# Ledger of designs, part 70: peptides against a protein of PDB entry 5EFW

Target 1, 141 residues: chain A of PDB entry 5EFW
Amino acid sequence: TTLERIEKNFVITDPRLPDNPIIFASDSFLQLTEYSREEILGRNARFLQGPETDRATVRKIRDAIDNQTEVTVQLINYTKSGKKFWNLFHLQPMRDQKGDVQYFIGVQLDGTEHVRDAAEREGVMLIKKTAENIDEAAKEL

## One batch from the design tools (peptide; made by RFdiffusion4, then SolubleMPNN)

Design b1_p19_3_s4
Fold by OpenDDE base, seed 3:
Structure b1_p19_3_s4 (fold): chain B 141 residues (1-141), chain A 19 residues (1-19)
Amino acid sequence: as target 1 above (141 residues)
Amino acid sequence: NESLEKEEEEKEKLEELLE
């Protein structure tokens, strides 16, 4: 089903609101990050960042949002309890029928270690496909 | 604000669809 295709770690953010807050979070995302939906809705996703999160990588994400483009990066994120995980993260804009950006789709693939080579390529393919599935589902509204 | 109301309705529909 359409729902099954998008049962992954993802959020939807609204760049038209101040500070691009999360307006939707999947159940899997909540489980991964250990937050409740009430704790994260309306907040910028930067709460996942911490001391060991690479600032240059964060800047790439910010630049993608500002430029309304997609980006794929891997960065350290933290759960509510403070557990570190490597987040293979893909972000892409969701556009309306006129081509204007309405939302951003953020997809997360978690791991205990930094993934490389074939594993990374496979993960990237997965999260990109997931983002496309979410975009397709959203367009059915 | 009708525009805001429409946006909220769309968000609710999105959540309903994606949850």
Scores: peptide ipSAE 0.046, ipTM 0.592, DockQ to the pose 0.028
Fold by OpenDDE base, seed 2:
Structure b1_p19_3_s4 (fold): chain B 141 residues (1-141), chain A 19 residues (1-19)
Amino acid sequence: as target 1 above (141 residues)
Amino acid sequence: NESLEKEEEEKEKLEELLE
């Protein structure tokens, strides 16, 4: 399927459920974060945050969810084993034909360093494109 | 309820695509 061909780190969350839990996670995401699918499904993605995760950046994500808008940020995330990685993260709502939000698509691009300039723009382009691909694939369901 | 059932059906379909 189209979704199966998307070899990227991504999750789908359901804002219509309490605390906007993860309802889908790509294999790559599981590998990156070192969690099993069973461990994360039904949970809010905040478990990826840790001591060095910038709270202001997290608030931007939360605001985007609350306002049903997209956002792109870079933040420190943690694997299950506690390893830090820079997450170039893009979040956008998945809307139905009426324009109502059904889900959120979260795409993660991992790196060892904070990315800037051309590299950042390239990464942003990639994760946004990935999110669009996921959105299109989901609409085919 | 019906809305919940529809949501669960969508989830199931998405899960199948992500397998």
Scores: peptide ipSAE 0.040, ipTM 0.577, DockQ to the pose 0.029
Fold by OpenDDE base, seed 1:
Structure b1_p19_3_s4 (fold): chain B 141 residues (1-141), chain A 19 residues (1-19)
Amino acid sequence: as target 1 above (141 residues)
Amino acid sequence: NESLEKEEEEKEKLEELLE
């Protein structure tokens, strides 16, 4: 399928359900985070956060969800084993034909370092393009 | 109830596509 050709880290969440749980996770996402699909489906993605995760950045994500807007941030996330990684994260709403938000698409670009300048711009373009590809694939259903 | 059913159907289709 079109989505299977997207070999990127991403999740789909359902804001219409309590606590906006993950309803889909890519294989790459599972490999990155070291969680099984069974462990994460139905859960809010906040389990990736930890002691060094910037709370202000998390609030930006929450605000975007509440306002049904897109956001791009970098934040510290943790694998199941407790390994830290920098997550260049893009979130955007998936809307139906009426324009109502059905889901959110979350795309993650992992790295050992906080990316800046040209590298950051390149990463942002990549994750935004990935999100658009996912959105397009979903609309074909 | 009808809204929930539609939501579940959409979710199922999305999950199938993403598998």
Scores: peptide ipSAE 0.036, ipTM 0.571, DockQ to the pose 0.028
Fold by OpenDDE base, seed 4:
Structure b1_p19_3_s4 (fold): chain B 141 residues (1-141), chain A 19 residues (1-19)
Amino acid sequence: as target 1 above (141 residues)
Amino acid sequence: NESLEKEEEEKEKLEELLE
């Protein structure tokens, strides 16, 4: 089902609003990050960042938003309780019929370690496929 | 504001679909 296809860690953000706030978060995302829906809706996702989050990687994400492009990176994120996790993160724009960006889809694959090689490639394929599933579901609107 | 109303409607539909 549509729900099964998108049962992953993801958020939808609205770049047309100030500071590109989260407008939707999956249940899995809430579980991963230990935040309630009320705590994160309307906020920029930067609250996941912390002391060991690589600023250069964050800039890549920011650049992708500004340029309305997709990006895939790994970065240290933090849960509400302060737990660190490696976030294999994929971001891509959701476009309307005219090709204009309406939203961004952000998909997170968490891990206790920085994944490499085959594991990384597999993870990237997974989160990209997840993003496409979400995009397809959204197109049903 | 019609634009705001449409945006809110789209968000609601998106959430209903993706939840």
Scores: peptide ipSAE 0.037, ipTM 0.591, DockQ to the pose 0.028

Design b1_p19_4_s1 (from b1_p19_4, 13 letters changed)
Fold by OpenDDE base, seed 1:
Structure b1_p19_4_s1 (fold): chain B 141 residues (1-141), chain A 19 residues (1-19)
Amino acid sequence: as target 1 above (141 residues)
Amino acid sequence: SKLLEEVRKSAELSKELAK
């Protein structure tokens, strides 16, 4: 689809379903994680976590979902083949016209290396802007 | 919204795959 072919790493989840499963994934995200679309859709994104994933960081993500707020973190994730990568990740709610949370948009930076300082700030701005663009596009087009 | 419809379509597929 047109949305799937957007050249950004992102997913959309449905918090109104049990365990907030992924309901949409971009082609780029599939390439990054080495999973097929069929392997991802309907699952919680925790399958990307592994031994070196910081549990405190994961809790921040969980809290943001529960509180229906946005969050930006950087954490270790794993591809299907077990390769570790640093995921600069931004998550924010997508609200309907009434203001109720309908979905969550999750955006991942393309890079697989840990970023800090200016590079991290730039990456954060990029993934936040990407999330906003996806939100607006989904609502207006 | 065409893009929103794509999301909804994907969501329906997700439901089927999750069964």
Scores: peptide ipSAE 0.420, ipTM 0.884, DockQ to the pose 0.028
Fold by OpenDDE base, seed 3:
Structure b1_p19_4_s1 (fold): chain B 141 residues (1-141), chain A 19 residues (1-19)
Amino acid sequence: as target 1 above (141 residues)
Amino acid sequence: SKLLEEVRKSAELSKELAK
């Protein structure tokens, strides 16, 4: 099996490159967003945003990247065909053995509604655990 | 590792596509 075939929606981005482009995308992510790998690699993930994407939430993501911290938010994203979905999104830095940020791991949990309360807590736990698993897999396997 | 190589190859591809 390969990293791309992990059955989770995730990307890896490189903040050391201009505009923090996606450098890796899972097959599930491609399926979710309806884009090909060639359409995604080398691009900033903002192409998922659209008219109803909350700009304040986007700013939280940007702040986390700038500050090299993790963040978990829910925001409206759009597929290539224009379909809206609620994205429970978790982003965290991937650090090297020296502690320096090398990449970011972004994990997406799609839904038809803005999840709250217990459902949100469960989703957050899931995507955070997924991010940790990807971090370990990328470094050690 | 094998997975690190996959990430490396993907990164190289992304750089090429971004040109």
Scores: peptide ipSAE 0.407, ipTM 0.879, DockQ to the pose 0.027
Fold by OpenDDE base, seed 5:
Structure b1_p19_4_s1 (fold): chain B 141 residues (1-141), chain A 19 residues (1-19)
Amino acid sequence: as target 1 above (141 residues)
Amino acid sequence: SKLLEEVRKSAELSKELAK
């Protein structure tokens, strides 16, 4: 699809379904994580976590979902082959015309390296802007 | 919305795969 071929790493999840499963994934995300679309759809994104993933950071993500707010974090994730990578991750709700949360948009920065200082600030701005662009595009605003 | 329709289709596939 057109949305899947957007050259950004992102997923869309459905918090109205049990365990907030991924319902959409971009081609880039599949490439990054080394999973097929069939292996990802219908699952909670926690399969990307592993031994060195900071549990406190994971809790921040969970809290944001529960509170229906956005969050930006950087955490260690793992590809299907077990390769570790630093994931600068932004999550925000996608709301319907009534203002109710319909989906969540999760965006992952391109690359696998840990970013700090100016590079991190730049990355945060990029993934936030990407999430907004996806939200607007999906709604055809 | 064309893109929302794509999301909906993906969601349907997701439900099938989750079974």
Scores: peptide ipSAE 0.426, ipTM 0.885, DockQ to the pose 0.028
Fold by OpenDDE base, seed 2:
Order: structure tokens, then C-alpha cells, then sequence
Structure b1_p19_4_s1 (fold): chain B 141 residues (1-141), chain A 19 residues (1-19)
């Protein structure tokens, strides 16, 4: 689909369903994580976590979901083949016209290396902007 | 919207795959 072919790494989850499963994944995200669409859809994104994933960071993500707020973190994720990568990750709710959370948009930076300082700030701005663009596109187009 | 509809369709597929 058009949305799937957006050249950004992102997923959309549905917190209204049990365990907040991924309901949409971009092609780029599939490439990054080495999963097929069929392997990802319907699953909670926790399958990306592994031994070196910082649990405190994961808790920040969980808290954001529970509190229906946005969060930006950087954490180690794992591809299907077990390859570690640093994921600069931004999550924000997609709200309907009434202000109720409909979905969550999760955006991952294209790079797989840990970013710091100016690079991190730029990456954060980028993934936040990406999330906003996806939100706007979904609502306006 | 068109793109929201794509999300909806994907969601339905997701539901099926989650079974």
C-alpha cells in the first residue's frame, strides 16, 4: 500500500486490542527487523527485545502507553536473525477527533548505531516529525 | 481517509493473523 511504502521505519499499534498488537508495519521496518509482514502483524512489539535490551527503557515505553503519552528512547533491539541494533524510537498516540487514543505510532531511526549529542537531537527531531507526518497523513488523506 | 483505510485494512489482517 501507499502507507507501507513510505520510506521510514514505523509501525502502528492498536491499544484497544489485547496486548497492544502491531496492526501496521512499513516495508522499511520489515527490512530493518528482517521479519515478514505476516510474522509481525498481530503481535506485541516486544519480540524486538532481547538480552541486552535495557528493562528500564522498556518500562518507559510501557508507561507511555499506559499513560497515553509520547516517549522517545534509545534501546537495543534484535532482528529476526538475532542481530543487535540501537533503536532510536519515538512513540506517540494517534488520537481521534474527540481526543481519544485510537492507535500508537512507533517510529524507528533508520540507523542501527547508537547516536549521541547532535546526531541524537537530529534523530529525535526526525522521528518525531515522521510520526507527526504519519498522523497527519492518516487523518487528512 | 485513504491512508486511514489502509491502516484499517491492515488491522483486519492483523486480527486474522493473531488467531
Amino acid sequence: as target 1 above (141 residues)
Amino acid sequence: SKLLEEVRKSAELSKELAK
Scores: peptide ipSAE 0.417, ipTM 0.884, DockQ to the pose 0.028

Design b1_p19_4_s2 (from b1_p19_4, 12 letters changed)
Fold by OpenDDE base, seed 3:
Structure b1_p19_4_s2 (fold): chain B 141 residues (1-141), chain A 19 residues (1-19)
Amino acid sequence: as target 1 above (141 residues)
Amino acid sequence: SSLLQQVRESAELSKELAK
């Protein structure tokens, strides 16, 4: 099984390149967002944002990248066709053996609804664990 | 190839597509 075929919504970005572009996307992510791989590779993930995307939440994501820290947020995103969905999103740095940031891993919850309370807590746990699994798999396999 | 190699290959493809 290739990395693209992992049945989770995720991307890998490269902060060492201009504008932190997506360098890897899972098949599930492409299906969720309705884009082809060729349409999104080399682009910053901001193309998923739209009119109702909360700017303060976007700033939290930007701050996490700039500070090389992880962040978990829920925000409105848009598919290629313009369909809105709630994205429970977790982002964390992938560090090399020296401890330097090499990539970022972004994981999106499978569901498209705004989740609250217990469902949100469970979703957060899931996407965080998924990010850790991807980090370990990419380095060890 | 390793998963890390797959990421690297995807990164190279990304660079080509970004041209």
Scores: peptide ipSAE 0.243, ipTM 0.813, DockQ to the pose 0.027
Fold by OpenDDE base, seed 1:
Structure b1_p19_4_s2 (fold): chain B 141 residues (1-141), chain A 19 residues (1-19)
Amino acid sequence: as target 1 above (141 residues)
Amino acid sequence: SSLLQQVRESAELSKELAK
């Protein structure tokens, strides 16, 4: 099984390149967002944002990247066809053995509906665990 | 790491597509 075929919605970005572009996307992510791999590789993920995307939430993501920390948020994103969906999103740095940030891992919860309460807590736990699994798999295998 | 190598290969592809 290739990395792209992992049945989770996720991307990997490269903060060492200008504007932290997406350098990897899972097949599931492409299906969710309705973009092809060629349309998104090399681009910043902001193309998913639109009119109803909360700018304060976007700033939280930017701050996490700048500070090289993790963040978990829920925000409105848009598919290529313009359909809105709620994205429960977790972002965390992938560090090398020296502790330097190499990449960021971004994980999106499956589904398009807003989640709250217990469902949100469960979703957060899931996407965080997914990010850790991807990080460990990339480093140890 | 096989998966890390896949990330690196994807990164190279990304660079080419960004040109």
Scores: peptide ipSAE 0.370, ipTM 0.867, DockQ to the pose 0.028
Fold by OpenDDE base, seed 4:
Structure b1_p19_4_s2 (fold): chain B 141 residues (1-141), chain A 19 residues (1-19)
Amino acid sequence: as target 1 above (141 residues)
Amino acid sequence: SSLLQQVRESAELSKELAK
């Protein structure tokens, strides 16, 4: 079993490196965003943002990283070809045995429309559970 | 290798690609 073959859209980033670059990406994430692995490794995930991406939402993500906390938001992202999609996005820290933040796990649920109410709650539960599963898999499998 | 080792190896690759 390889981590990148987990059938979920996710990345792992390294906040200990300059600009918190992506250090790992699932195959599904590459398919979603239309980028190759070589195009995204070593880069900050901001390349997914574009003209209609809400800057206040982006600031929430930045604040969570700076404060080493988890965050769940929904924002417009763009594929390499310029296709827009609504990204229900969850980010949480992966901590080492000492409790220090080692990585961040980012999970993406894509959609054509902004989800609300029960659909949003369901999506949030899904991506949070996915993040926990990835955290456990990375450490235990 | 463990999945954690895969992450570490990917991290090293990322460092090289970021240069």
Scores: peptide ipSAE 0.174, ipTM 0.774, DockQ to the pose 0.027
Fold by OpenDDE base, seed 2:
Structure b1_p19_4_s2 (fold): chain B 141 residues (1-141), chain A 19 residues (1-19)
Amino acid sequence: as target 1 above (141 residues)
Amino acid sequence: SSLLQQVRESAELSKELAK
């Protein structure tokens, strides 16, 4: 199974390139967002944002990138067709052996509904675990 | 190829698409 075919919604971005573009997107992510791979690669992920996307939440994501830390948030995103969905999103840096940030891994929970309480906690655990699995797989396989 | 290699290949593609 190729990396793209891992059945999780995720992207990898390169903060070493201008505007931290997406350099990898899973097939599931493309299906979720309704974009082709060619429409996604090389772009900053902000194209998923729209009128109802909370700017404060976006700033939390930006701060995490700037500070090279992880963050987990829920925010409104939009598909290519303009469909709104609640994105439970986890972002974390992928570091090299020296500890320097090489990439960021962004994982989106399956589903489009806003989740709370136990469902949210479970979703957070899932997307965090997914991000760790991707990080480990990229380094070991 | 390794998953890391796939990331690298995707990265190269992204650079081209970003032009």
Scores: peptide ipSAE 0.328, ipTM 0.853, DockQ to the pose 0.028

Design b1_p19_4_s3 (from b1_p19_4, 9 letters changed)
Fold by OpenDDE base, seed 4:
Structure b1_p19_4_s3 (fold): chain B 141 residues (1-141), chain A 19 residues (1-19)
Amino acid sequence: as target 1 above (141 residues)
Amino acid sequence: SAALEAVRESAERAKELAK
């Protein structure tokens, strides 16, 4: 579809379903993580975590979902083959006209290295803007 | 836009598949 072909790394999850599974993944995200769409859809995104993933950072993500708020973090994730990469990750809820959360949008910055300072700030701005664009597109759905 | 429409369609399909 047109959505999957957006040249950004992102997923959409459904918190109204058990364990907040991924219901949409971009082609870029699949390429980044080395998973097929069939392997990802219907699963919680925690399969990207591994031994060196910071548990406190994971808790921040969990808290944001539970509280239905946005969060931006950087954490170690793993591809299907076990390759480590730094994931600058932004998550935000998508709300309907009534204000109820329908979905979460997760955006991952391109690249595998830890970013700091100005580069991190720029990356954060980019992934936040991307999330907003996806939100606008999705709300028009 | 075409991109937004694609997102909408994909989201709708995803919702159906997730049920």
Scores: peptide ipSAE 0.066, ipTM 0.639, DockQ to the pose 0.034; fails the geometry check
Fold by OpenDDE base, seed 2:
Structure b1_p19_4_s3 (fold): chain B 141 residues (1-141), chain A 19 residues (1-19)
Amino acid sequence: as target 1 above (141 residues)
Amino acid sequence: SAALEAVRESAERAKELAK
């Protein structure tokens, strides 16, 4: 679909389903993580975590989901083959016109390295803007 | 919308895979 072909790394999850599974993934995300779409859909995104993934950062993500808020973090994730990468990750809820959360949008920065300072600020702006674009695309296209 | 429909279809697939 057009949405899947957006050249950004993102997923959409459904907190109304058991364990908040991924219900949508971009082609770029599949390439980044080395998974097929079939392997990802229906799963909670925690499969990307591994030994060096900071648990406190994971808790921030979980808290944001539970509280239905947005969060931006950097954490170590792992590809299917076990390759580590730094994930500058932004998560935000997708709300309906009534204001109720329907989905979450997760956006991952392009690249696999840790970013700091101006580069981090730029990356944060980019992934937040991307999330807004995905939100708009999902609602209005 | 087409995009919204795609999301809905994905949700259905997710439900099936979760079973």
Scores: peptide ipSAE 0.073, ipTM 0.677, DockQ to the pose 0.027; fails the geometry check
Fold by OpenDDE base, seed 1:
Structure b1_p19_4_s3 (fold): chain B 141 residues (1-141), chain A 19 residues (1-19)
Amino acid sequence: as target 1 above (141 residues)
Amino acid sequence: SAALEAVRESAERAKELAK
């Protein structure tokens, strides 16, 4: 689909399904993580976590989902082959016209290093803007 | 909406995979 071809790393999850599984993944996300679409859909995104993934950061993500709020964090993720990467990750709810949460949008900016200061600010702005664009595309296109 | 339809289709695929 056109949405899948957006040249950004993102997923859409469904919190109304058990364990908030991924229901949509961009081609770029699949390339980044080295998984096929079949391997991704229907699963919780925790398969990207590994030994060096900070559990406190993961808890922040969980809390945001539970509270239906947005969050921006950096965490270590792993590709299918086991390669580590720093994931500047932004998650936000997608709401319907009544304001009810229907989905979550997750946007990933990958890097070999933890980004800080100006680079982090720029990355945060980018992934937040991307999330808004995805939200708009999913609702209006 | 084509994009919304794509999301819905993905949701259906996810449901099937979760069975």
Scores: peptide ipSAE 0.088, ipTM 0.698, DockQ to the pose 0.027; fails the geometry check
Fold by OpenDDE base, seed 5:
Structure b1_p19_4_s3 (fold): chain B 141 residues (1-141), chain A 19 residues (1-19)
Amino acid sequence: as target 1 above (141 residues)
Amino acid sequence: SAALEAVRESAERAKELAK
């Protein structure tokens, strides 16, 4: 679909379904994580976590979902093959016309390196903007 | 919209997979 072909790493999840599964994944996300779409859809995104993923950071993500707020974090994720990468991750709710949370948008920074300082600020700006663009695309296309 | 429909279709698939 047009949305899937957006050249950014992102997923859309549905908190109204059990365990907030991924219901949409971009082609870029699949390439980044080395999973097929079939392997991802219907699953909670926690399969990207591994031994070195910081649990406190994961809790921040969970809290944001539970509280229906946005969050931006950087955490270790793993590809299907087990390759570690730093994921600058932004999550925000997608609301319907009534203002109720319908989905969550999760955006992963392009590249897999840990970023700091100015690079991190730039990355945060980018993934937040990307999330807004995806929100608009999902609603308007 | 096409994008919204794609999301809906994905949601349906996800729902079935979650069962």
Scores: peptide ipSAE 0.081, ipTM 0.688, DockQ to the pose 0.027; fails the geometry check

Design b1_p19_4_s4 (from b1_p19_4, 12 letters changed)
Fold by OpenDDE base, seed 2:
Structure b1_p19_4_s4 (fold): chain B 141 residues (1-141), chain A 19 residues (1-19)
Amino acid sequence: as target 1 above (141 residues)
Amino acid sequence: SKLLEEVRESAELSKELAK
């Protein structure tokens, strides 16, 4: 689809369904994580976590979902083949016209290396902007 | 919207795959 072919790493989840499953994944995200679409859709994104994933960071993500807020973190994720990568990740709710949370948009920075300082700030701005663009596109187009 | 509909269609597929 048009949305799937957007050259950004992102997923959309549905917190209204049990365990907040991924309901949409971009092609780029599939490439990054080495999964097929069929392997990802319907699953909670926790399958990306592994031994070195910081649990405190994961809890920040969980808290954001529970509180229906946005969060930006950087954490170790794992591809299907077990390859570790640093994921600069931004999550924010997609709200309907009434202000109720409909979905969550999760955006992952391109690349697999840990980013710091100015690079991190730039990456954060980028993934936040990406999330906003996806939100706007979904609502306006 | 067109793109939102794509999300919804993907969601339906997701539901099927989650079974």
Scores: peptide ipSAE 0.482, ipTM 0.903, DockQ to the pose 0.028
Fold by OpenDDE base, seed 3:
Structure b1_p19_4_s4 (fold): chain B 141 residues (1-141), chain A 19 residues (1-19)
Amino acid sequence: as target 1 above (141 residues)
Amino acid sequence: SKLLEEVRESAELSKELAK
């Protein structure tokens, strides 16, 4: 689909369903994670986590979902083949016209290292802007 | 919108796959 072909790593999840499953994934996300669409749709995104994924960081993500807020973190994720990558991750709610949370948008920026300082700031700006663009596109196009 | 419909279709597919 047109939305799937956007060249950004992102998913859309549905917190109104049990375990906040992924209901949409971009082609780029599939390439990044090495999973097929059929393997990830309907599943919680925790399958990206592994032994070296920081549990405290995961808790921050969970808290944001529970509180219906946005969050930006860096965490170790794993591809299907077991390859580790640093994921600069931004999550934000997608609200309907009444202000109620309908979905979450998750944007991933992959890297070989934990980015800091200016590089991190630039990455954060990018993934936040990406999330906003996806939100607008999903609602208005 | 067209893209919103794509999200909805994907959501329906995900529900089916989750069964």
Scores: peptide ipSAE 0.417, ipTM 0.887, DockQ to the pose 0.027
Fold by OpenDDE base, seed 1:
Formats: structure tokens, sequence, C-alpha cells
Structure b1_p19_4_s4 (fold): chain B 141 residues (1-141), chain A 19 residues (1-19)
């Protein structure tokens, strides 16, 4: 689809379904994680976590979802083949016209290395802007 | 919204795959 071919790493989840499963994934995200679309859709994104994933960071993500707020974190994730990568990602709610949370948009930075300082700030701005663009595009088009 | 419709279609597929 047109949305899937957007050259950004992102997913959309449905918090109104049990365990907030991924309901959409971009082609780039599939390439990054080495999973097929069929392997990802309908699952919670926790399958990307592994031994070195910081549990405190994961809790921040969980809290944001529960509180229906946005969050930006960087954590270790794993590809299907078991390769570790640093995932700088931003998650924010997508609200309907009534203001109720309908979905969550999760955007991951393209890089697989840990970023800090200016590079991290730039990456955060990029993924936040990407999330907003996706939200606006989905609502207006 | 065409893009929102694509999301909804993907969501329906997800439901089927999750069964």
Amino acid sequence: as target 1 above (141 residues)
Amino acid sequence: SKLLEEVRESAELSKELAK
C-alpha cells in the first residue's frame, strides 16, 4: 500500500485490542527487524526485546500507553536473526475527532547504533516530526 | 481518508492473522 511504502520505520498499534497489537508496519520496519508482515501483524511489539533490553525503559513505554501519552526512548532490540540494535523510537497516541485515543504511532530511527548528544537530539526531532506527519496524513487524506 | 482506510484494512488483516 501507499502507507506501507513510506520510507520510514514505523508501526501502528491498536490499544483498544488485547495487548495493544501491531496492526500496521511499514516495509522499512520489516526490513530493519527481518520479520515478515505476517509474523508481525497482530502481535505486541515486545518480541523485539531480549536479554539486554532495559526493563526500566520498557516500563516507560508501558506507562505511556496506559496513560495515553507520548514517550521517546532508546533501547536494545533484536532482529529475527538475533542481531542487537539500538532502537531510538517515539510513540504517541493517534486521536479521533472526539479526542479519544484510537491508535498509537511508533517511529524508529533508521540507525542501529546508539546515539547521544546532538545526534540523539536530531534523531528525536526527526522521529517526532515523522510521527506527526503520519498522524496528519492519515487524518486528512 | 485513503491512508486511514489503509490502516483499517491492515487492522482487519491483523485480526485474521491473530486468530
Scores: peptide ipSAE 0.493, ipTM 0.907, DockQ to the pose 0.028
Fold by OpenDDE base, seed 4:
Structure b1_p19_4_s4 (fold): chain B 141 residues (1-141), chain A 19 residues (1-19)
Amino acid sequence: as target 1 above (141 residues)
Amino acid sequence: SKLLEEVRESAELSKELAK
C-alpha cells in the first residue's frame, strides 16, 4: 500500500483489541526487524524485546498505552535473527473524530546505535514529527 | 480517507492472521 511504502520505520497498533496488537507495519519496519508482515500482524510488539531490554522502560510504554498518552523512550530491541539494536521509539495515540483513541502510532528511529545528547534530541524531534505526519496523512489522505 | 482505509484493510488482514 501507499502507507506501507513510506520510508520510515513505523507501526500502527489497535489498543481496542486484546493485547494491543500491531495492525499495520511499514516496509522499512519489516526490514529493520527482519520480520515478514505475516509474522508480526496481529501480535503485540513485545516480541522485539529480549534479555537486555530494560524492564522499567518497557513499563513506561505500557503505562503510556494504559493512560492513552504519548511516550518517547530508547531501549534495546532484537531482530528476528537476534541482533541487538537501540530503538529510539515514539508512541502516540491516534484519535478519532470523537476524540477517542482509535490506534497508536509507533515510530522507530532509523539508527541502531544508542543516541545521546544533541543526536538524541534531534532524533526525538524527527520521530515525533514523523508520527504527526503519519497521523495527519492517515486522516487527510 | 484513502490512507486510513489502507490501515483498516491491514487491520482486517491482521485479524485473519491472528486466528
Scores: peptide ipSAE 0.478, ipTM 0.902, DockQ to the pose 0.028

